# Peptides against a protein of PDB entry 6J54, part 10

Target 1, 223 residues: chain A of PDB entry 6J54
Amino acid sequence: NENLFASFIAPTMMGLPIVTLIIMFPSLLFPTPKRLINNRTISIQQWLIQLTSKQMMAIHNQKGQTWSLMLMSLIMFIGSTNILGLLPHSFTPTTQLSMNLGMAIPLWSATVFTGFRYKTKTSLAHFLPQGTPALLIPMLVIIETISLFIQPVALAVRLTANITAGHLLIHLIGGATLALLNINTMTAFITFTILILLTILEFAVALIQAYVFTLLVSLYLHD
Target 2, 42 residues: chain B of PDB entry 6J54
Amino acid sequence: QFQFTGIKKYFNSYTLTGRMNCVLATYGGIALLVLYFKLRSK

## One batch from the design tools (peptide)

Design b1_p10_2_s4 (made by RFdiffusion4, then SolubleMPNN; from b1_p10_2, 6 letters changed)
Fold by OpenDDE base, seed 2:
Structure b1_p10_2_s4 (fold): chain B 223 residues (1-223), chain C 42 residues (1-42), chain A 10 residues (1-10)
Amino acid sequence: as target 1 above (223 residues)
Amino acid sequence: as target 2 above (42 residues)
Amino acid sequence: NLLDLILLLL
């Protein structure tokens, strides 16, 4: 099954890692506007950024809204990399668990530490849900503590698993369609239709996962 | 809304301060237990 | 809470 997972190997050229260039490439797709009235494409892009920014930051206070730049850059990065990853023979850095952990752990830790720094009382109280019976308090505090430490792992694994699974499915169905072309054209057409529907779904999943990842980081910040 | 007296005033699952104190007490208890077993292992 | 629900559903 090495051929199935070959697309997930970090690409190298002449022994040099080109993954750095792949990671940096999405930044070129988002130029900073220099005009009051920009091109239609840039205007739509800015409009989408504003909408998502307003939606995500609506739950935060003024202090929390200072994170808007970082969170919006995060969603744009993950979203763009996920969408570009759906191109044939393209490598998606977000399929690498190491990449996602590298994003999840620092962001999660930053949100947790900021919570403990500025809202120590509320953050500590979060380990015990309101209305807990007295006898269950110690056990529930322990469980909630464990849950806290699972958050960055779940965040990274969710993104990695969803994107990787989608790519794998597209590859499998695509391979099946090609194999069936010489066997049964009608069945190949059906599988091809499924492939098209799946690819559309994966485009949606790519954006949703980027949104969810950023949203969860934002929610951890809100506490 | 909640009227707590005595120990329940400081250790309750309804007030923010009470919840915080319960969490701190739990962590303190765990720390003491860990310390006890660590010292016992010597 | 909302966070747990989101974590569960996604």
Scores: peptide ipSAE 0.253, ipTM 0.857, DockQ to the pose 0.035
Fold by OpenDDE base, seed 4:
Structure b1_p10_2_s4 (fold): chain B 223 residues (1-223), chain C 42 residues (1-42), chain A 10 residues (1-10)
Amino acid sequence: as target 1 above (223 residues)
Amino acid sequence: as target 2 above (42 residues)
Amino acid sequence: NLLDLILLLL
């Protein structure tokens, strides 16, 4: 059904892609604090950022702490875009695999490069888990190497699939609810209730996927 | 601390250096195999 | 390892 995927097409205005504006829009929701004591909304945002930064960066050394700005901006960007994507008639950039690959590949490559640059011995040793039987070492090194290269793909696909699947499910159940309104009102009410519960779940999924994406980037940095 | 002697001191799956050497040996072996087949085809 | 487990569970 062509109308199912119509909401995932990159929107254009007069042939010009407005996706750039949509991607930049979440930045307006996070204004720079200008006062010592800001508004409640800004204070809550800063508190959440500080809380998440403490949790996420606690495992990192001083060099890893330099990534705090990048990781916090990443989680705020993905989280905000995912939440905004749940608004009716909205386009979610994170449903595009190209967008998520564009984030995942550079960040992953940067973390891997940083690991090899500063912790060469530890990074090379990571291709072989500790305690592996001697006969399994060559095979396990190969599969661990393959696993490394799958990481950016898995990072992007996980985010894309979770957000896209949620949007599709909301669309399908929403469409089914509308179709059942004139057929069976009782069943339509049940499907509508499921739609509401699903929407609540998707809000949670939107934030969880943002956190997971950022967390995994952080874990790759730490190795 | 694991007390390894001989070749096991340098190639083991328990110490950091041993694991690194095993990884390098594996990559080196694969590189040599690829080189062998490439030279054999010529 | 722990990273693989996290990748599997998440």
Scores: peptide ipSAE 0.257, ipTM 0.858, DockQ to the pose 0.035
Fold by OpenDDE base, seed 3:
Structure b1_p10_2_s4 (fold): chain B 223 residues (1-223), chain C 42 residues (1-42), chain A 10 residues (1-10)
Amino acid sequence: as target 1 above (223 residues)
Amino acid sequence: as target 2 above (42 residues)
Amino acid sequence: NLLDLILLLL
């Protein structure tokens, strides 16, 4: 049924892609502070950013802390896009696997290359866990290598799958509730209750996935 | 502190250097095997 | 590895 996936089609107007504008829109929600005492909304945003920054960058040294701006911008971008995507008739760019791969692969590669550049010995040693029996070394190194290359794929797929599945589920349950209104009102009420609980969950998932995505990128950087 | 002698000093799973050398040796071995099969097919 | 554990969990 094409109607189930219609919301995931890239929107166009007069043949021009609107996706670019949609991706840029979240940037307008985070204005730069100008005053010593800002508005309540800006103050809350700054407070949240500071808390998350302190938490995420606590594991990094001075060189790793240079990534703070990028990581914070990443979590804000993904989080905001995911939350905005829960609006009715909205398009979420993060439901597109291409978008998430486009973020995951470069960030992962950057962290891996940075690790090899500054901590070559440690990075290479991570392919072999400490205390491994000699006979298992070759096989384990291969497994760890494969594990490394799965990381960007897992990162992108995790985000895509969680957000997409949530959207589909909301759509399906919502459609079911409407269909059941004229058939059985009691069952429709139950499904509607589930829909409400699900929507609340999806708001949480939207933020969690943004956090997890950014956190994993940060952890890859830490090595 | 782990004190290894002989080949175990350079190829061990406990020291950082030993682990690194083991990883490099495994990659080197795989590369040589791939090279061998590639050259053998010609 | 802690990273692998987190990847497994999430």
Scores: peptide ipSAE 0.243, ipTM 0.859, DockQ to the pose 0.036
Fold by OpenDDE base, seed 5:
Structure b1_p10_2_s4 (fold): chain B 223 residues (1-223), chain C 42 residues (1-42), chain A 10 residues (1-10)
Amino acid sequence: as target 1 above (223 residues)
Amino acid sequence: as target 2 above (42 residues)
Amino acid sequence: NLLDLILLLL
């Protein structure tokens, strides 16, 4: 079973952490344009960033739109790392819960504190849903308070679990395909087809998880 | 707009101010209960 | 709210 989780071990070279270089690598794929009319690849990339920015920030006011740069950088970072992590023998930093908590907790706390600073009345009112019967008010306020503190944990665990589970499934189905090659070629072909479909699904999951993570941070900011 | 009179004006689940006051009252009640049990244990 | 629905479904 050590071989199954070997891909999730942080890589080191001569005792030096390469994890920092792996985390920084996606930034090289997104160069800053210097021309008015850029190459097709850069133009498409900028167009996609602008479209996602408009969709993500549509719910925010002028003050909330200040967070657009951070949220777009976050979705591009998580999305690119998740896609690159699907390459064979690649290490995905987002499979580490520590990294995802390191992103989730500060972003969540920043959104909560900004909410209490600029919209104190609205933020406090969110602990009680509108139209709640009077008898259920104390219990529901407690539940909503607990829900608030679970948000950063759920945010980090969701991303970690979905990416990790996808990687494990690809490895397991891939291993099963190789084992069945010499036993039953027809069954191996079916398993290989499932592997291809699963890898396509994981590409979609990688992008969806990046979007959901960023969207939830955005929703916490908007409240 | 909802118009409430008396105590319901300050404590209601429909208005923004009423919801805020209900939340603060709940937290205050919990704090008083914790304080009561802490003082009772001493 | 939408947040609770997203948290429940995902």
Scores: peptide ipSAE 0.269, ipTM 0.853, DockQ to the pose 0.036

## One batch from the design tools (peptide)

Design b1_p11_1 (made by RFdiffusion4)
Fold by OpenDDE base, seed 2:
Structure b1_p11_1 (fold): chain B 223 residues (1-223), chain C 42 residues (1-42), chain A 11 residues (1-11)
Amino acid sequence: as target 1 above (223 residues)
Amino acid sequence: as target 2 above (42 residues)
Amino acid sequence: SLAISQVFFLL
C-alpha cells in the first residue's frame, strides 16, 4: 500500500519543493492572446473559456459577474491540474486535501461574507426555508447553519476524494494488468481494456470536478 | 402575498423579513441559553 | 438553485 500512495507524496528534489513548479506549470499552457485572430488551438481555448464563462456567470447579476475572473481562473487551474495529473508519474496537487481546503475555505468565506455584506436580509433569511412550520423553525435554522459550515469541507473533500480515488483505481488496475501479463494474457487484456475505459472516465471526472467546484462556489455566492 | 397581523407579521416563515427575524430570534435564543449555562456553572 | 446545489453536494 505504501507503493500505491507514493504518487500522492509531495515531490521534492534535493529538499527543494518542486510542487511549486508543478502548481505553476499549468499557467504555461494558457498563453495570453496577442493577436485578434490567433491560431486554431488558442482560438478554441479562448472560445471554450468564453463559453464556460458565460455559462457560469449567467446566474449572476452585474455585481456577481465581478467574480468571473476569479471563478474562471479557478476552473482553469483545477481542470488543468486534474488533467495533467492523469499523466504517468505526475503529481496532482488537487489530490492534497490541504490544497483543496486552502482553496475552498477562502472562497467559501468570501462568498458567504459577500452575501452577508450586500444581501444581509436575504442571506439571513436563507437559513430558514420558506414555508417552514413554526415548530420546526429553531431546529431547521440550526441545521441550515451546520449545513453552511459543511459546505467548504464538502467542496474540498469532494474534489480530493474523487481525484484521489480515480488515481488509485488507475494505479490498481494498471498494476493488476502488469501482473497478469505473465500469468494470463487474456485476463490482462480485459483488465487493460477496463483501464483504458477508466482513464477516459477519469478525464471526464477531472473536468467535472473542476466545474462542480467552481460552480458551487458561484452558487454559494448567488445563494 | 400573505397578510399577517400581530406577531406573525414580524415572525413568519413566508416573508423575507419574517424569516430573517425568525433566524435572529433563534440565534438570540441560543445565545441566551449559552449565556445561561455559562453563568450557571459559576 | 438550492436543488442544484444539493444535487452537486451528493455527487
Scores: peptide ipSAE 0.143, ipTM 0.847, DockQ to the pose 0.028
Fold by OpenDDE base, seed 4:
Structure b1_p11_1 (fold): chain B 223 residues (1-223), chain C 42 residues (1-42), chain A 11 residues (1-11)
Amino acid sequence: as target 1 above (223 residues)
Amino acid sequence: as target 2 above (42 residues)
Amino acid sequence: SLAISQVFFLL
């Protein structure tokens, strides 16, 4: 059981946390473009950022579009960390709930605060859905208020649980494959095939969770 | 589009102002209840 | 927007 969670322990060298360097490493994969016509890799990255930015920020006004840099950097960070976490013998910082809470709570609080600051009437009205029966108004307002405070927790837990569960499944199936190699080679081949399919799925999940996390922050900003 | 008269004009679940007032009334009611129980204990 | 957020909340 200890070996199962060993990959989720924050790596340290001489008691110093290397996690800071691991978190900063994905930034090296996205260099700032210096030329008007850059390399193919940089051009593809900029193209993807442009497409995702256009898609996500289409629902926002001019003030909301100022968050485009923050949201695009967020999706690139989470996406890159999740993808790099699928590399063999790598540590995924997004498996740590503390990190995801550290991202979710400030971003959520900022979106909620900006909503109450600039659109106070609309933000207060969102606690009561339109068309609710009059007798259910107090209960529904309370539920919606609780739902609001669950949002940062849901952002962090969703990302943490999905990435952590994926890593655990890869380790479990991988360990089972290695154990079955000497017992039943045919079953080991089946489990290995499942492992390959699971890894492909986890690559997709890694990108989807980055997108969902950023999209929900964007939706909270839009209210 | 929606025509409300009387109390429904200010407290409804369809208009933006009505929804806001309902939310504020709910929070105010809860605050008054909490205050009532707090003062009742003392 | 609320409905969309609820759908993504369940994802």
Scores: peptide ipSAE 0.158, ipTM 0.849, DockQ to the pose 0.029
Fold by OpenDDE base, seed 1:
Structure b1_p11_1 (fold): chain B 223 residues (1-223), chain C 42 residues (1-42), chain A 11 residues (1-11)
Amino acid sequence: as target 1 above (223 residues)
Amino acid sequence: as target 2 above (42 residues)
Amino acid sequence: SLAISQVFFLL
């Protein structure tokens, strides 16, 4: 059991937390442009950021587009950490529930408070769906209130569970393929094929979960 | 377009103001119930 | 927007 989850232990070197350096490492992969026409790699990176930015912020008015920098930094951080975590023997900070709660709760609170500050009537009305029968109003308001408080938990757990489950499957099937190499090479080849397909899937999941996390934060802001 | 009269004018599930008032009334009712049971235990 | 958020909430 301990060996199964050994890859999820926060790494420390001589008692010092290397986790801080691991979290800050993705920032080096996104340098600031200094020229009007940059290198090909930087140009492609900026093009991708602009595409995702235009796609996500299309649902917001000009007031909501002030959050564009925060939301783009969030998706780039989660996406880069998730992809880097697929490297062999690497540690992914987003597999830690504490890390994801540390991001989800403040961002969720900021969106909720922003909604109540600028759109108080609309935000309060969101606790009751339109057209609800009169007798069901009190119960539905309570359910909707509970649903609101579950949002940050669901946001963090969804990201943590999806990334962690993918990592566990890659490690388990990868370990099984290595063990079967000396027992049955034919079966080992089949399991290795499954491992490759699963790895491709996890690359997609890594990007999708980053997108979904940021999109839901954006949707909560828009209400 | 929705014309309501009486109490339904202020407490309805169709208008924005009506929905807001229903939510506030629900929270107020729950707060009063909690306060009642808290004072009853003393 | 609420309907879309609910779909992603269930996913």
Scores: peptide ipSAE 0.180, ipTM 0.845, DockQ to the pose 0.028
Fold by OpenDDE base, seed 3:
Structure b1_p11_1 (fold): chain B 223 residues (1-223), chain C 42 residues (1-42), chain A 11 residues (1-11)
Amino acid sequence: as target 1 above (223 residues)
Amino acid sequence: as target 2 above (42 residues)
Amino acid sequence: SLAISQVFFLL
């Protein structure tokens, strides 16, 4: 039991937390371009950023386009941390609910306040779906209000749960594979195959969760 | 496009202004209820 | 927009 959750403990060196360095490390993987025509790695990165930026910000007007830098940095940060977390003996900050809440709550609050600031009428009207029967209006407004406040929690928990569950599954299946090597080699081979497939899936989940997190923040901004 | 008269003009679930007013009325009602129970207890 | 958000809310 203690061994199962040992990988989620914040790492320290000589009593000093090195988690700060771990969080800052992904930034080194995305250097800023210095030339008009950069090398292939930077060019591919820029292409991916521009591609995702184009489709992500297509739903926003000029005022919403100002969020492009923040949203692109967010998806790169979450995506890179999730992918790096799949390395052996690595620590993923996004498995910590406090980390994800620290991102979700401010971003959600910013989108909500921005909506109320520039689109007060529309934002208030969104608490009541169009065409609602008169008798259902008070209850539905309350439900929509509750739904709004659940958004930051769901945003953080979704990311935390998906990444954490993936790590746990890899650990459990990996441990089962090692345990079955001396018990039943055939079964161990099956579990090992599942482990490989699961690892591939977790790479996809890592990117998808980064995208979904960023997309939902963008959608909240759009209202 | 929608033509409402009377109170329905200001409180409806179809127009943007009507929806906003319904939301504000709901919040106002809840606030009054909370205020009532707060003042009732004291 | 809100409908799309609700779909992703369940994911």
Scores: peptide ipSAE 0.141, ipTM 0.850, DockQ to the pose 0.029

Design b1_p11_1_s1 (made by RFdiffusion4, then SolubleMPNN; from b1_p11_1, 8 letters changed)
Fold by OpenDDE base, seed 5:
Structure b1_p11_1_s1 (fold): chain B 223 residues (1-223), chain C 42 residues (1-42), chain A 11 residues (1-11)
Amino acid sequence: as target 1 above (223 residues)
Amino acid sequence: as target 2 above (42 residues)
Amino acid sequence: EQEILEALLLL
């Protein structure tokens, strides 16, 4: 049991936190283009960024498109960290709830405050759905207000839970395969196949969670 | 377009302004209730 | 938007 959660402990070398280096490492995988026609790898990266940018910004007006750079940087950061976290015996910063709350709360707050600043009427009206019976208005406004404050928590917990659960499953099934190698080779092969399928799924989940996190932040901005 | 008259013109769940006013009225009511209980406890 | 949000909350 202690071995399962050992991968979630913040790594230190000489009493100094290596977490900062781990967080900065994904940025090295995405160099800035310097040429008009870049290398194939960089060209594919830029193409993917442009496609995702167009998709995410399609819901925003010209004012909301000012957030494009931040949102794209966020999805690239979370996506890259999640994928790198799937490496065996690696530390994934996004498994730490503190990190995800540290991202979610400021971004959520920024979107909410910008909404109140520039779209005051619409933002206030959002607490009451259209067509609500008069008797239910006070209760529904309270519920919607509570829902608003749960949004950053749900955003952070979703990302943390999905990535953490994936890691735990990989470790458990991986440990089971190793234990079964000497007991029953056929069963070990089956469990190993499941492990491969699970790892492929976790790669997809890693990207989806990054996208969902960024998209929800974007939706809160749009309102 | 729904034409509302009287108090329903300002407090309705269909128009943007009406929804806004309902929300503000709800928050105002809660604030007054909290204030009332706080003053009563003294 | 609410439907999209609800769908995303289930993920």
Scores: peptide ipSAE 0.236, ipTM 0.830, DockQ to the pose 0.027
Fold by OpenDDE base, seed 4:
Order: sequence, then structure tokens, then C-alpha cells
Structure b1_p11_1_s1 (fold): chain B 223 residues (1-223), chain C 42 residues (1-42), chain A 11 residues (1-11)
Amino acid sequence: as target 1 above (223 residues)
Amino acid sequence: as target 2 above (42 residues)
Amino acid sequence: EQEILEALLLL
């Protein structure tokens, strides 16, 4: 059982946490463009950022569009960390709930605070859905209030759970394939095929979770 | 589009202002209840 | 908006 979670232990060297360096590493993959016509890689990155920004910020007003930089940086950070985490023997910081909570809580609080600051009436009205029967209003307001406070937790847990579960599955299936190599080669081949398909799926999940995380933050900003 | 009369004009689940007032009323009611029990325990 | 939120929560 210890071997299953060994990959999720925060790596330390000489008692010092290297996690900080690992977290900062993805930033090196996205250099700032200096040329009018950049390299193909940078151009593709900018194109992707432009597409995602166009999709996400289309919902927001001018004031909400000020968050574009923050949201784009967030999706790039989470996406890059998740993808890099799928490399063999790599540590994914996003598997740590503490990190995801550290991102989710401030962003959520900022979005909620900005909502109450600039759209107080609308934000307060969101605690009561339209068409609610009068007798259910107090209970529903309480539930919606609780739901609001669960949002940052759900945001962090969703990301953590999906990435962690993916890694666990890869390790389990990978371990099973290795164990079956000496027992039955045919079954080992089947499990290996499943492992390949699973890894492809995890690449997609890694990007989707980054997108969903950022999208939900943006949605909370929009109220 | 929605014609509400009397108290329903201010407290309804359809209009923005009505929903806001309902939320504030519920929070106010809860606060009063908490205060009541707090003062009662003293 | 709530439907979108709920759909995203299921992902």
C-alpha cells in the first residue's frame, strides 16, 4: 500500500522541499514572445491562449475581462502541471489538495467579493432561484448559501481527485501489466493496451480539468 | 410582465428586487433567531 | 447559467 502513494509524496532533497521548483518549472515552458513573428511553438501557444481567452471572456463584461490575464495564466499553469505530471516518474503538484485549495480559495473569494462589490443586488438575488415557492424560500436560501461555501472546496477536490485518480489508475494498471508479464503474456498485452488507452484519456482529462477549473472560476466571477 | 400587488411586490421569487429582499429577510430572520436564543441563554 | 454550472460540476 505504501508503494501506491509513494509517487504522491512531496519530493525533498536534503530536507529541503523541491516542490517549489517543480511548481515553477512549467513557467519556463511559456516564454514571453519578443518577436513580431515568433517561432511555431510560441505561435501555437499564443493561438491557443487567444482561442481560450476568446471563449472564456465572451461571457464577461469589460470589468470581467480584466481577469483575462489571471484566468489564462491559471489555465496554462494547471494544464501544464497536469500534462507534465503524466511524464513517467514525475511529481504532479496538482495532486496535492493543499495546492489546489491554495488556488481555489483565494480565487473564489476574490470572485465572490468582486460580485458583492459591483453587483450586490444580483449577487444577493442568486441565493434565491427564480420561481421558488414562497414556503421554500428560507430553506433554499440556506442551501444556496452552503452551496456557495462548498464551491471552492469542490473546485479544489475535483481537480485533485481527477488527477490523483488518473495517476493511481496508471500505476495500478502498470503494476498489473508487469506482474502479468511472467504469468500470462496475452493478458499482459491486453492490460498494456488498456494502459495506453488510459494514458491517452488522462492527457485529455488533464487538459479538461484545467479548463473546467478556470471556467468555473470565470463563471463565479460572472455570477 | 409580472404584476405583483401588496407585499408580493417587495417579496417575490421572480423579480430581482423581490429575490434580494427575500434573501435579506431570511438572513435577518436567522440573525434575529440567533440573537433571541443568545439572549435567552443569558 | 445554473444548468451549465451543474453540467460542469458533473465533469
Scores: peptide ipSAE 0.218, ipTM 0.848, DockQ to the pose 0.027
Fold by OpenDDE base, seed 3:
Structure b1_p11_1_s1 (fold): chain B 223 residues (1-223), chain C 42 residues (1-42), chain A 11 residues (1-11)
Amino acid sequence: as target 1 above (223 residues)
Amino acid sequence: as target 2 above (42 residues)
Amino acid sequence: EQEILEALLLL
């Protein structure tokens, strides 16, 4: 059991935490462009950022589009950390619920407060769906209020659970494969095939969860 | 467009203003209940 | 918008 969760312990070197360096490392993978026509890697990165920015900011007006830089940085950060976390013996910061709550709560709060500041009437009206029978209004307003406060928790838990579960599955299936090599080679081969398919899936999940996290933050802003 | 008269003009689940007022009324009612129980406990 | 949000919350 200790071996299963060992990869989720914050790594230290000489008693000093290296988590800060791990969190900062993804920033080195995205250098700023310096030329009109950059190399292929930077050009592809810029192209991807432009595509995602167009798609994500299409639902926002000019005021909402001011969040473009923050939302793009968020998806790049979460996506890169999730992908790097799939490397062997790597520590994934996004498996830590504290980190994801640290991102979710401020971003959610900012979107909610921005909504109340600039769209007060609309934001208050969202606590009551249109066409609700009069007798259900008080209860439904309470439910919608509770739903609002669950949003940051759901946002953080979704990211944490998906990434953590993926890592656990890879470790479990990998461990099972190694154990079965000396017991039944045919079963070990099947388990190994599942492991490969699972790792491919986890790469997709890593990107999808980054996208969903950022998109939900964007949708909360739009209301 | 919805045409409401009287109290329904201000408290309805169809218009934006009506929905807002219903929400505010609900929160106000809850706040008054909490205040009542708080004052009663003392 | 709310429907999209609810659908995404289920992912």
Scores: peptide ipSAE 0.195, ipTM 0.848, DockQ to the pose 0.028
Fold by OpenDDE base, seed 2:
Structure b1_p11_1_s1 (fold): chain B 223 residues (1-223), chain C 42 residues (1-42), chain A 11 residues (1-11)
Amino acid sequence: as target 1 above (223 residues)
Amino acid sequence: as target 2 above (42 residues)
Amino acid sequence: EQEILEALLLL
């Protein structure tokens, strides 16, 4: 069992935390365009960023669009780290709950604080759904307050759990395929097919979780 | 859309101001209760 | 918006 979770241990080389290098590595994959017309790969990348940016910021007014750079950097970071984490023998920083909480809590607090600062009336009113019967008001306000504080935790746990669970499944099925190769080749082939399908799914999940994480932060900002 | 009069004008679940006031009243009530029990224990 | 949020929370 310890071998199953070995991939989630923060890697160190000679006592030096190489985790910092792993976290910074995705930034190298996104070069800044220097030409009006770039290479096809860079152009596609910029196109995807623009599409995602337009889609995510469509719900925001001009004031909310000031967060576009931060939100887009966040989705690119999480997405790239999640995709790179699917590489063999790679460490995914987003499998660490501490990292995800480290992102979720400040971003959530910033969105909530921004809401209270610029939209005080609306933000306070969100603790009470419209049309609530008068008798349920105190209880519902308390529940909604608790719900608010659960948001950053849910945000971090969702990302961590989905990525971690996917990695575990890939490792388990991968290990099973290797074990079955010498026992029954036919069953190993079936298991291997499942592994391939799962890896494709995890690529999608990796991107979806990055999108959902960023989108939820964006939605909390919009309120 | 809704014409509220009296206390319902300020404390309602339909208007933005009414909802805000209800939330503030709830927090104020909780704070007073906590304060009451804290002072009672002393 | 709240429904979208709830749906996303379930993912």
Scores: peptide ipSAE 0.204, ipTM 0.844, DockQ to the pose 0.027

